# Ledger of designs, part 75: peptides against a protein of PDB entry 5TDY

Target 1, 88 residues: chain A of PDB entry 5TDY
Amino acid sequence: EKKIDGRRKAAVLLVALGPEKAAQVMKHLDEETVEQLVVEIANIGRVTPEEKKQVLEEFLSLAKAKEMISEGGIEYAKKVLEKAFGPE

## One batch from the design tools (peptide; made by RFdiffusion4, then SolubleMPNN)

Design b2_p27_2_s1
Fold by OpenDDE base, seed 2:
Structure b2_p27_2_s1 (fold): chain B 88 residues (1-88), chain A 27 residues (1-27)
Amino acid sequence: as target 1 above (88 residues)
Amino acid sequence: DMEVFEKVVDAVLKAGISLEEIEELLK
């Protein structure tokens, strides 16, 4: 797994969502953030399948945690515990 | 570093986009 800049992750996610969904997401962001993201999207260049997959998986992990969704959060929970307490 | 990404994650949730739809993007 390659480290991806947070701003790029955001751009990748928005592009992956498609224009319709991305537009709906943008409505929930402040103007400054929108402007920043537009620039990032404009300069996104090529997005590799691996990069897209990585970003979407990270999104799902964070989203499930934020919404306290029990189903499908095992891997994230495991990572959190490992970081907090170390490997057993 | 992850500030903007976190904002977008929150925005996706606020927009009501289901996680199922996102999972489908992963094939």
Scores: peptide ipSAE 0.732, ipTM 0.957, DockQ to the pose 0.711
Fold by OpenDDE base, seed 3:
Structure b2_p27_2_s1 (fold): chain B 88 residues (1-88), chain A 27 residues (1-27)
Amino acid sequence: as target 1 above (88 residues)
Amino acid sequence: DMEVFEKVVDAVLKAGISLEEIEELLK
């Protein structure tokens, strides 16, 4: 996996969502952050399929952790169990 | 640094976008 800059990850995610959803997301951000993201999106250039996949998978992992939702991937469930009980 | 990305993740959740919609983008 290639390392992606955090600010770029945010831009990739917003672009992947499409303009309608991205606009709804930005309503929940402070003005300064919105301005920064608009600049990043404007300069995003080409997004590779690998980059998009990596960002969306990381989003899902973080989002599920934040909402404490265990449905989905085996890897997420595994991480939850490991953090809850640790190795024997 | 992941600060901005974390903010966006939080904002996506607050916006009520379902995770299923995001999973569909991975198809």
Scores: peptide ipSAE 0.733, ipTM 0.956, DockQ to the pose 0.743
Fold by OpenDDE base, seed 5:
Structure b2_p27_2_s1 (fold): chain B 88 residues (1-88), chain A 27 residues (1-27)
Amino acid sequence: as target 1 above (88 residues)
Amino acid sequence: DMEVFEKVVDAVLKAGISLEEIEELLK
C-alpha cells in the first residue's frame, strides 16, 4: 500500500460515495472541514482503483472499530488479534 | 494527518450510510 494523505483519503471516500451520499455526509461536518473537502474534491484528479480500494477498506476498518460492529473483515480481525495476542 | 479523514468517517456513520453500502462499492 502507498501512503495517502489524510485529506486526499477523505476526498476519495466522498467521491466514491457519489454526489448524493457525499452531500448527506457533508451535512454532518463543520463549515471549515466542508470548505477544506470541497477544495480537495475539486482538485482530486484521477483516483486509481488501488486508491479507491485502499480508502474504502480503511474506512470499513475504522468504522467497524469505532462502532464495534461485528461484521467481519480480514483487516479488522487482524487488528483484534494483534491487540489481544500481539503481532505474529 | 488523519484528522479530516476520521471526521468524515464519523460523518458517514452519522449520515446513516450502512457499511453494507460501502462494501458494495468494493464489489
Scores: peptide ipSAE 0.728, ipTM 0.955, DockQ to the pose 0.734
Fold by OpenDDE base, seed 1:
Structure b2_p27_2_s1 (fold): chain B 88 residues (1-88), chain A 27 residues (1-27)
Amino acid sequence: as target 1 above (88 residues)
Amino acid sequence: DMEVFEKVVDAVLKAGISLEEIEELLK
């Protein structure tokens, strides 16, 4: 997978959520961050299906870790193993 | 590099958007 800039990842995630959900998310961000993200979204250009998938999968991994939610998922399990034992 | 993304992840959780809704976007 190709490395994606962190700010772009955030923009991709928000765009994937749609404008209504993205707006609700932004209510929980500081003003400076919102301004930065609006610029990133405005300049997002083409989002490939592969990029969208990559970002959403990374989100799910991080979200599950933060909330200590055990919902399963192959990609999450894969990332857990990579963090625990390192890449092979 | 990942600071803003981490903030957005946290904000999604605070907004109460379920992970199931996100998983649905992958379909």
Scores: peptide ipSAE 0.724, ipTM 0.956, DockQ to the pose 0.728

Design b2_p27_2_s2
Fold by OpenDDE base, seed 3:
Structure b2_p27_2_s2 (fold): chain B 88 residues (1-88), chain A 27 residues (1-27)
Amino acid sequence: as target 1 above (88 residues)
Amino acid sequence: SDSVFEKVVDAVLKAGISLEEIEELLK
């Protein structure tokens, strides 16, 4: 697994969402952040399927944690347990 | 930075985009 820069992760996520959803998301960001992200998107270049997958999976993990949503099934449950108690 | 990514994650949630829609992008 390759380490992805945080700003690039944000750009990858927005591009993956498509222009309509990305615009909806940006309405909830401050102007300075929007400007930064537009630059990142403009310079995103090629996004590999691996990068896209990594970013979307990280998003889902963080989003589920933030909203305390249980939609991920057994694999997410395993991660929660391992972080809480370590491997058995 | 991870801070910017966190802001975007929060914004996605605020925008009301379902996690199901995101999961479909993984297919």
Scores: peptide ipSAE 0.725, ipTM 0.952, DockQ to the pose 0.715
Fold by OpenDDE base, seed 1:
Parts: structure tokens; C-alpha cells; sequence
Structure b2_p27_2_s2 (fold): chain B 88 residues (1-88), chain A 27 residues (1-27)
């Protein structure tokens, strides 16, 4: 699994959401952040299926943690344990 | 940076986009 730059992850997520949803998300961001993301999106180039999957899975993990949504999932559980106790 | 990604995650939640909609994007 390749490490993705944080700004790129954000751009990948917004592109994956599509223009309508991305626009709604942008309304909740400060102007400086919006400008930065527009640049990242403009220069996003090719997004591999692997990158998209990786970003969306990381989003879901973080989002579930932030909202305390207990829908479960093996990957989410793994991430929680990994962050709490680290790798062996 | 990761802080930008965190901001976007928060913004998605504030926008009211359901996690189910995101899960559908994985299909």
C-alpha cells in the first residue's frame, strides 16, 4: 500500500464524490482551503482504482470514528486496533 | 497535508452526506 499525500487524498475524495456533492462539501471549508483543493483537483491527473479505494476506506474509518457510528467492519476494527496498540 | 484531509472529512460530515453514499462508491 502506497502512502498518499494528504492534500492528494482530499482531492481524490472530492473527485470521487462528484461535482454536486463536492460543491456542498466546499461550502463548509475556509476560503484558503478551497483554493488549495481546487489546485490539487486541477492537477490530480490519473487516479488509480487502488488510490480511490484506499482514500474512501480511510475516509470511512475516520468518519465512523468521528461520529461514533458503530456499524462495524473488519477494516475499521483493524485500524482502531492498529492506532491504539501499533504494529507487532 | 493530513490536516487538509481531516478538514475535508469534517466537511463531508457537516454537509450531511451519508456514509452509505460513500460505501456505494466502493462498489
Amino acid sequence: as target 1 above (88 residues)
Amino acid sequence: SDSVFEKVVDAVLKAGISLEEIEELLK
Scores: peptide ipSAE 0.717, ipTM 0.952, DockQ to the pose 0.720
Fold by OpenDDE base, seed 2:
Structure b2_p27_2_s2 (fold): chain B 88 residues (1-88), chain A 27 residues (1-27)
Amino acid sequence: as target 1 above (88 residues)
Amino acid sequence: SDSVFEKVVDAVLKAGISLEEIEELLK
């Protein structure tokens, strides 16, 4: 996987959510962060399917960890096992 | 930086958007 800049990841996520959900998300951000993200979104250019997938998967992993949500997929399970027992 | 992404992740959770809706975007 190619490493994606954090600000770009944020922009990709917000665009993927669509305007309505993105607006609801931005209500929970500080003014400076909102301004930065608006610029990133305006200049996002082309988002590849691979990039979108990578960002959404990373989001899900982080979100599930933060909320201790038991529902999850293979990637989250792998990270849980690695943190608990280390690599095989 | 990743700190900005973390802020957005937290904001998504605070906004009450279900993870199921996000998983649907992967399909």
Scores: peptide ipSAE 0.722, ipTM 0.952, DockQ to the pose 0.736
Fold by OpenDDE base, seed 5:
Structure b2_p27_2_s2 (fold): chain B 88 residues (1-88), chain A 27 residues (1-27)
Amino acid sequence: as target 1 above (88 residues)
Amino acid sequence: SDSVFEKVVDAVLKAGISLEEIEELLK
């Protein structure tokens, strides 16, 4: 797994959502952040399948944690177990 | 910045987009 720049991750997520959903998301962001993301999206270039998967998986993990939603997912389950019972 | 990504994650949730819709994007 390769480390992805945080702003790029955000751009990848927004592009993956499609224009309609991305627009709805943008309505909940401050103006400065929107401007930054527009630049990132404009320069996103090629998004590999691996990048897209990595970003979406990370999103789901974070979102499930924030919403306290108990849903399946191997990577999320692994992280939960690692945090709970792994070395601290 | 991971801060920007975190903001977008929060915005997706605020927008009411279901996690199922995101899971459907995974191939």
Scores: peptide ipSAE 0.718, ipTM 0.952, DockQ to the pose 0.696

Design b2_p27_2_s3
Fold by OpenDDE base, seed 1:
Structure b2_p27_2_s3 (fold): chain B 88 residues (1-88), chain A 27 residues (1-27)
Amino acid sequence: as target 1 above (88 residues)
Amino acid sequence: SMEVFEKVVDAVLKAGISLEEIESLLK
């Protein structure tokens, strides 16, 4: 699993959401952040399926944690355990 | 750099996009 820059993660997520949803998301961001993300998206280049999957899975884990949603999932459970107890 | 990603995560939640929609993108 490759280490992805946080700014790139954000760009990948927005591109994956599509233009309409990405626009709705950006309405909730400050102007400086929007400008930064536009640059990242413009220069995103190739997004591999593995990279997309990695970003979406990380998003889901963070989102579920933030909203205290108990929908479960193996990947989410792994992240919780990793953060709580660290890697083996 | 993770700060920007965190901001976007929060923005997605504020935008009211369901997690089920994101999960469908994994299929």
Scores: peptide ipSAE 0.724, ipTM 0.955, DockQ to the pose 0.722
Fold by OpenDDE base, seed 3:
Structure b2_p27_2_s3 (fold): chain B 88 residues (1-88), chain A 27 residues (1-27)
Amino acid sequence: as target 1 above (88 residues)
Amino acid sequence: SMEVFEKVVDAVLKAGISLEEIESLLK
């Protein structure tokens, strides 16, 4: 899959969340970051289904890793198993 | 640039948005 700029990823995620949730998220960001993201969102243009899917899946992977929550997901499960038992 | 994405990931978690909600966006 294609590499997406990190700022773009952030904008895609926030747009996918919708205005209400995005606003809640931005309350936990520093002012400079918020300003940067607003610009990114304003100039996001078209979001393809592919990049939306990619961003959301990457988010889930990172989020689950950060909180050590096993809430499913085949790819995440595979990574856990590989870490635990090594490649077969 | 990934720093910004990481910040947003952390912010989503801090905001208490469930991962299930995000997973629902994939459906």
Scores: peptide ipSAE 0.729, ipTM 0.955, DockQ to the pose 0.731
Fold by OpenDDE base, seed 2:
Structure b2_p27_2_s3 (fold): chain B 88 residues (1-88), chain A 27 residues (1-27)
Amino acid sequence: as target 1 above (88 residues)
Amino acid sequence: SMEVFEKVVDAVLKAGISLEEIESLLK
């Protein structure tokens, strides 16, 4: 996988959510962060299907961990195993 | 740096967007 900059990941996620949901999300961010993200979104250019998939999967993994919700998912399962037993 | 991304992840959770909705965006 190609490493994606964190700021770009954030922009990709917000664009993927669509304008209505993105607006709801931004209500929970500080003004400076919102301004930074608006610039990133404006300059996002082309988002490849691979980037979109990678960002959404990483989001789901992090979100599930933060909420302690066991809804499944391969990437989440991998991280659970790593935390429980460490790398092989 | 993943700081901004982490902030957005937290914001999505605070906004109450279901994970199922996000999963539906995956093909």
Scores: peptide ipSAE 0.723, ipTM 0.955, DockQ to the pose 0.723
Fold by OpenDDE base, seed 5:
Structure b2_p27_2_s3 (fold): chain B 88 residues (1-88), chain A 27 residues (1-27)
Amino acid sequence: as target 1 above (88 residues)
Amino acid sequence: SMEVFEKVVDAVLKAGISLEEIESLLK
């Protein structure tokens, strides 16, 4: 797994959502953040399938934690177990 | 860097986009 810049992660996520949903998301961001993201999206270039998957998986993990939604997911399950019982 | 991503995550949730919709984007 390759490290991805956080701003790029955000751009990848927004592009993956499509223009309509991305626009709805942007309405909930401050002006400065929107401006930063527009630049990132404009310069996003090629998004690999691996990169897209990595970003979406990370989003789901964070979102499930924030909303306390009990849904499946290998990476989320691993993190839960690691936090609860420590590394093995 | 990660702060921007965190903000977008929160914004997606605030926008009411379901996690199922995001999961459907995974291939």
Scores: peptide ipSAE 0.725, ipTM 0.955, DockQ to the pose 0.709

Design b2_p27_2_s4
Fold by OpenDDE base, seed 1:
Structure b2_p27_2_s4 (fold): chain B 88 residues (1-88), chain A 27 residues (1-27)
Amino acid sequence: as target 1 above (88 residues)
Amino acid sequence: DMEVFEKVVDAVLKAGISLEEIESLLK
């Protein structure tokens, strides 16, 4: 997988959510962070399906870890194992 | 590097957006 800058990851995630949900998310961020993200979104350019998938999967992993949400448990467990032990 | 991204992840959770909806974006 191609390495993506953290700020770009944030922009990709917000764009994937759509403007309505992205606005709700930004209400929980400080003003400086919002301004930085708006700039990143404005300059996001082309987002490949692979890049979008990578960002969303990383989001789901982090989100589930942060709140220990039991959603899609078996699939999440599989992904954890694949990332930890899958590569030869 | 990942500071802003993690802030956004936390903000998504605080906003109450379901993870199921995010999973649906993966098609």
Scores: peptide ipSAE 0.728, ipTM 0.956, DockQ to the pose 0.701
Fold by OpenDDE base, seed 3:
Structure b2_p27_2_s4 (fold): chain B 88 residues (1-88), chain A 27 residues (1-27)
Amino acid sequence: as target 1 above (88 residues)
Amino acid sequence: DMEVFEKVVDAVLKAGISLEEIESLLK
């Protein structure tokens, strides 16, 4: 796993969603954040399959945590247990 | 810093985009 900065993660996610969905998402952001993201997207360059996968997986993990949704996934379940009880 | 990313995650949820749609983007 390679380190990706937060701003790039956001841009990768929006590009992966496609123009229509990205536009829908941006309607829920403040103007300043939108401007920042537009710049990041414009300068995104090449997105590797690895970083796309990494960003989407992190999104899913965070989204499931925020919505308190259980859709399966051994890694997510493991992280929940580790945060709750620590490693044993 | 993950502030912007967290904002986008929240915005995706508010936009009503299903997690299944996101999962389908993964190989």
Scores: peptide ipSAE 0.733, ipTM 0.956, DockQ to the pose 0.718
Fold by OpenDDE base, seed 2:
Structure b2_p27_2_s4 (fold): chain B 88 residues (1-88), chain A 27 residues (1-27)
Amino acid sequence: as target 1 above (88 residues)
Amino acid sequence: DMEVFEKVVDAVLKAGISLEEIESLLK
């Protein structure tokens, strides 16, 4: 699995959401961040299916952690186990 | 590196977009 730059991840996520949802998300960001993201989106180029999948899965993992949602997910479960019992 | 991405994640949650909606994008 290829490592993706955080700024690119953000752009991929917003593009994947579509313009309507992306607009709603942008309302909750500061002006400077919005400008940065617009530039990233404008220069996003091709998004591979692998990138999209990777970004969305990472989002879901982080979102579930932040909201303390008990909904399942294989990748999230793996990360939970690693955090709880993995090496320090 | 992940600062902007974390901001967007938080913004998605604040926007009230359901995780189920995001999961549907994976299908």
Scores: peptide ipSAE 0.728, ipTM 0.956, DockQ to the pose 0.720
Fold by OpenDDE base, seed 5:
Order: structure tokens, then C-alpha cells, then sequence
Structure b2_p27_2_s4 (fold): chain B 88 residues (1-88), chain A 27 residues (1-27)
């Protein structure tokens, strides 16, 4: 797994969503954050399939945790197990 | 480091985009 900085993760997610969904998301962000993300998107360059997968899976894990949704998913299951039985 | 990403995650949820739609991107 390659480390991706948080700003890039955000840009990758927005690009993966496509322009319509990305615009909807941006409407829920403060102006400064939008400006930061626009810069990141403009300079995103090549997004590898591995990066895209990693970011989307991390999103799903975080989203499911926030919404308390018990949907399937390997990455979510891994994080559940890690938090439940990993080092404290 | 993860602050902006967390904001975007929250914004996606606020925008009402279904998780199923995101899962469909994993193909």
C-alpha cells in the first residue's frame, strides 16, 4: 500500500465521483477548502488504479462508520477487526 | 493530513450520494 496524503485522497475521490457529483459535494464545503481542492484536482496528474481503489475503499470504510451502516466490504471488515481486537 | 479528506467524506454524506454509487466505482 502506497501512502497517499489526505489532500490527494480528497482530490482522487472527487475526480472519481465525476463532475456532477463532485460539484454537489463541493457545495457542502467551505470556500477555503474548495479552493484548496480545486488546486489539488488541477494538479492531480495520473491517478493509478491502486490509488483510486485505496481511496474509495477508505471512503467507504469511513462513511459506513459514520453512518453506522452494516454493509459488506473487505476493508471495512478489516478495520472493524483491527479496532475490536488490535493493539490498544 | 487527513482533515481535508474527512471534510470531503462528510460532504459526500451530506450531499446524499449513496454508498452503493461509490461501491459501483470499484470495478
Amino acid sequence: as target 1 above (88 residues)
Amino acid sequence: DMEVFEKVVDAVLKAGISLEEIESLLK
Scores: peptide ipSAE 0.725, ipTM 0.956, DockQ to the pose 0.747

Design b2_p27_3_s1
Fold by OpenDDE base, seed 5:
Structure b2_p27_3_s1 (fold): chain B 88 residues (1-88), chain A 27 residues (1-27)
Amino acid sequence: as target 1 above (88 residues)
Amino acid sequence: SLEELLEEVKKLSPEEIAEIIKEWLAR
């Protein structure tokens, strides 16, 4: 798995969210940050499914760690175990 | 699937999503 820099992660996420949701999110960022991210988005280039998946999974992991989303659930537990020990 | 992951992300408020982004940018 390739390491993705923070700016790239943010850009990938914002593009994935779509214009409406992305705009709402950006309202919570300062002007300089918005400008930086707009540039990143404009130059995002190719986003592979693997990269997109990595970003979304990292986001959800962090969100759950911050208790923004319920951490419980069999499905999430299964995903954690899958990542930790593989499909076997 | 990617679609399912994205839908889960979208369940968060814009402010909550922004918090994560800020954290990513701080690194």
Scores: peptide ipSAE 0.748, ipTM 0.961, DockQ to the pose 0.722
Fold by OpenDDE base, seed 4:
Structure b2_p27_3_s1 (fold): chain B 88 residues (1-88), chain A 27 residues (1-27)
Amino acid sequence: as target 1 above (88 residues)
Amino acid sequence: SLEELLEEVKKLSPEEIAEIIKEWLAR
């Protein structure tokens, strides 16, 4: 897994969101930041599926860490059981 | 899939997404 700088991650995410959602997001950023991100988007070049996947997964990981979204399902259940009783 | 990941991201509000972006930019 290759390290992606924050500016690049943001640009990849914004492009992935599409112009409508991206515009809504950018309304919550200061003007200078928006301008910087627009430049990053303009120079985004090729985005591989692997890079896009990495960005989205990191985003979701951070969002979950900030309790913006809940984690459920079998994988979460496994984590709960591991915390309670160990890996066995 | 990438599509599923993206849809999960889109479920967040623009403000919540912006918060994550701000964190990325701060590092």
Scores: peptide ipSAE 0.759, ipTM 0.961, DockQ to the pose 0.753
Fold by OpenDDE base, seed 2:
Structure b2_p27_3_s1 (fold): chain B 88 residues (1-88), chain A 27 residues (1-27)
Amino acid sequence: as target 1 above (88 residues)
Amino acid sequence: SLEELLEEVKKLSPEEIAEIIKEWLAR
């Protein structure tokens, strides 16, 4: 698994969300941050399925940890274990 | 699938998503 910096993760996520949802998210960020992220998005280049998956999974993991979404679920637990230990 | 993951992400409010982005940027 490749290490992805925070700015890159944010850009990948925003692009994945689509322009309308991304714009709504941007409204909750300060002006300087928005400008920074716009530059990152403009220079996002190639986003592999693996990178996108990693970003989305990390996001969901954090969201669950922060109790923003329902915790648990057998399928999610399975994914967590697979990421932690790989296929046996 | 990627589509399923994305749909789950989209269920969160823009504010909640922004909160996590802020956390990523603070690291």
Scores: peptide ipSAE 0.749, ipTM 0.961, DockQ to the pose 0.704
Fold by OpenDDE base, seed 1:
Structure b2_p27_3_s1 (fold): chain B 88 residues (1-88), chain A 27 residues (1-27)
Amino acid sequence: as target 1 above (88 residues)
Amino acid sequence: SLEELLEEVKKLSPEEIAEIIKEWLAR
């Protein structure tokens, strides 16, 4: 899979969340960061399903690693293995 | 599916989501 820039990942995620949820998220970011992300979102261009999937899966992986959500499950394990050793 | 993934993401609070975004931006 392609390496995605952190700023790009954030923009893809925020767009995927929709304007309402994205706005709530941005309230927790500093003003400069918000401005930067707004620019990134404005210039996001094409977001492929593959890229979106990659971003969301990475997000969930990180969220689980940070114990924000419970880990476990066969499906998650499969996804981890697929990302690690499956086709890129 | 993408929809299922997104729904899982949305279960987190805005603050929790922001924390992960901050990590991405710090890299």
Scores: peptide ipSAE 0.753, ipTM 0.961, DockQ to the pose 0.705

Design b2_p27_3_s2
Fold by OpenDDE base, seed 5:
Structure b2_p27_3_s2 (fold): chain B 88 residues (1-88), chain A 27 residues (1-27)
Amino acid sequence: as target 1 above (88 residues)
Amino acid sequence: SLEDLLAEVKKYSPEEIAEVIKEWLAK
């Protein structure tokens, strides 16, 4: 698995969300961060399905670890374990 | 699927998504 830097992850996520949702998200970021991400988005280039999957899964992992939303937490954790160690 | 994952992500509020992004950028 290729390591993705934070800036890239954020850009991939924002693009995946679509312009409307992405804009809403960016309203919660400071001006400098927004500027940086806009540049990153503009230069995002090719996003492979593997990279997109990695970003989305990492987001969900972190978000659910923070228990920001309870739904699907346990099930997702199971999926992560299955992918990491294989099914029993 | 990617579509399923994206649907899950979109369930989070913009603020919640931003918090994760902030964490990514802080590292």
Scores: peptide ipSAE 0.745, ipTM 0.961, DockQ to the pose 0.740
Fold by OpenDDE base, seed 2:
Structure b2_p27_3_s2 (fold): chain B 88 residues (1-88), chain A 27 residues (1-27)
Amino acid sequence: as target 1 above (88 residues)
Amino acid sequence: SLEDLLAEVKKYSPEEIAEVIKEWLAK
């Protein structure tokens, strides 16, 4: 697994979300941050399935840890355990 | 699958997603 910098992770996530949802997300960020992310998105280049998967999983991991929503916790936990220790 | 992961991510509100992004950018 490769280390992905925060700016890259954000850009990959925003592109994955699609223009509409990405725009909604950006409304919650300051102007300077938005400008920086737009540049990152413009220069995102090739995004591999592996990189995309890593970004989405890292997002979910952090989001779950922050307990932002209570739905889907059990299923996600099962997936995490399966990935970490294999099927049991 | 990637589609499943993305579907799960999209369940979060734009504000919640922005919170995580802010954390990523702060590091």
Scores: peptide ipSAE 0.748, ipTM 0.960, DockQ to the pose 0.714
Fold by OpenDDE base, seed 3:
Order: C-alpha cells, then structure tokens, then sequence
Structure b2_p27_3_s2 (fold): chain B 88 residues (1-88), chain A 27 residues (1-27)
C-alpha cells in the first residue's frame, strides 16, 4: 500500500465530497490552508479507486476513533475486530 | 463499495471533516 501525504489525502477527500460539501468544509480552514488545498486539487490528476478507498477508509477510521458522531460506532468496532481476528 | 464509503463520510458535518483534514495537514 502506497503512503499518501496529508495534502494529497485532503485533496482526494475534498474532490470526492463534491464542490458544495467541499466548500462548506473549507469554511472551517484558514485562508492559507484553503489556497494550498485549492492548488493541490487543481493538480490532483488521476485518482485511482484504490487511492480513493484508502483515503475514505482512513477518514472513517480517524473519525470513529475521535467519536465525532455516535452513529454506528459499536457496529463499526465489531466489524473491525471481525476483520482483524476473524472467527477466533 | 466506494459509494457506501462516501455516503458514510458525508454523514459527518463540514466542521468534523475539517478537523480530520487539519490533522492530516499538521506537522
């Protein structure tokens, strides 16, 4: 699995969200960060399904770990454990 | 599927998504 730098991950996520949602997200970032991410998005080039999946899964992993929202927390944890340790 | 993952991501508010982005950008 290829390591993706933070700027790239953010750009991939923002593009995946679509312009409306991405714009809403960017309202919570400082001006300099927004400018940097806009440049990154402009130069994003090809995003493979594998890269997109990796970014979305990492986001969900971090978001769940931070318990930003409660929905599906326990079920998510069960799925993680099942995949990690199987039927043992 | 990717669509399912994206749908799950979109459940988070813009502010919550921004928090994760800030973490990704932090050094």
Amino acid sequence: as target 1 above (88 residues)
Amino acid sequence: SLEDLLAEVKKYSPEEIAEVIKEWLAK
Scores: peptide ipSAE 0.749, ipTM 0.960, DockQ to the pose 0.718
Fold by OpenDDE base, seed 1:
Structure b2_p27_3_s2 (fold): chain B 88 residues (1-88), chain A 27 residues (1-27)
Amino acid sequence: as target 1 above (88 residues)
Amino acid sequence: SLEDLLAEVKKYSPEEIAEVIKEWLAK
C-alpha cells in the first residue's frame, strides 16, 4: 500500500462521505482545520478505488482500535485473520 | 466492497469521525 498523509486521508474520507455527512463532521473541527480541509478537498484530484479502499480501511481500523463502537468485535477479528492468513 | 466499507464508516457519528480525522491531522 502507498503511504497517504493525514490531510489527504481526511480529504478522501470527507469526499467519500458526501456533502451532508461531511458538513456535519466539519462542525466538530476548529475553523482553521476546516479551512485546511476545504482546500485539500478542492485540490483532491483523482482518487483511485485503491486509495479510497485504503482510507476507509484505515479509518475503520483506528475507529475499532479506539473502541468508539463496540459492535462487530468478532466479525472484525475474523476479517483481520482473513487478511493476514486467509489467501495463503 | 467499497460500498460495504463506506456503509460501515457511515455508521459512526460525525463527532466520532472527526476524532479520527483529528488524529490523522495530529501527525
Scores: peptide ipSAE 0.748, ipTM 0.960, DockQ to the pose 0.744

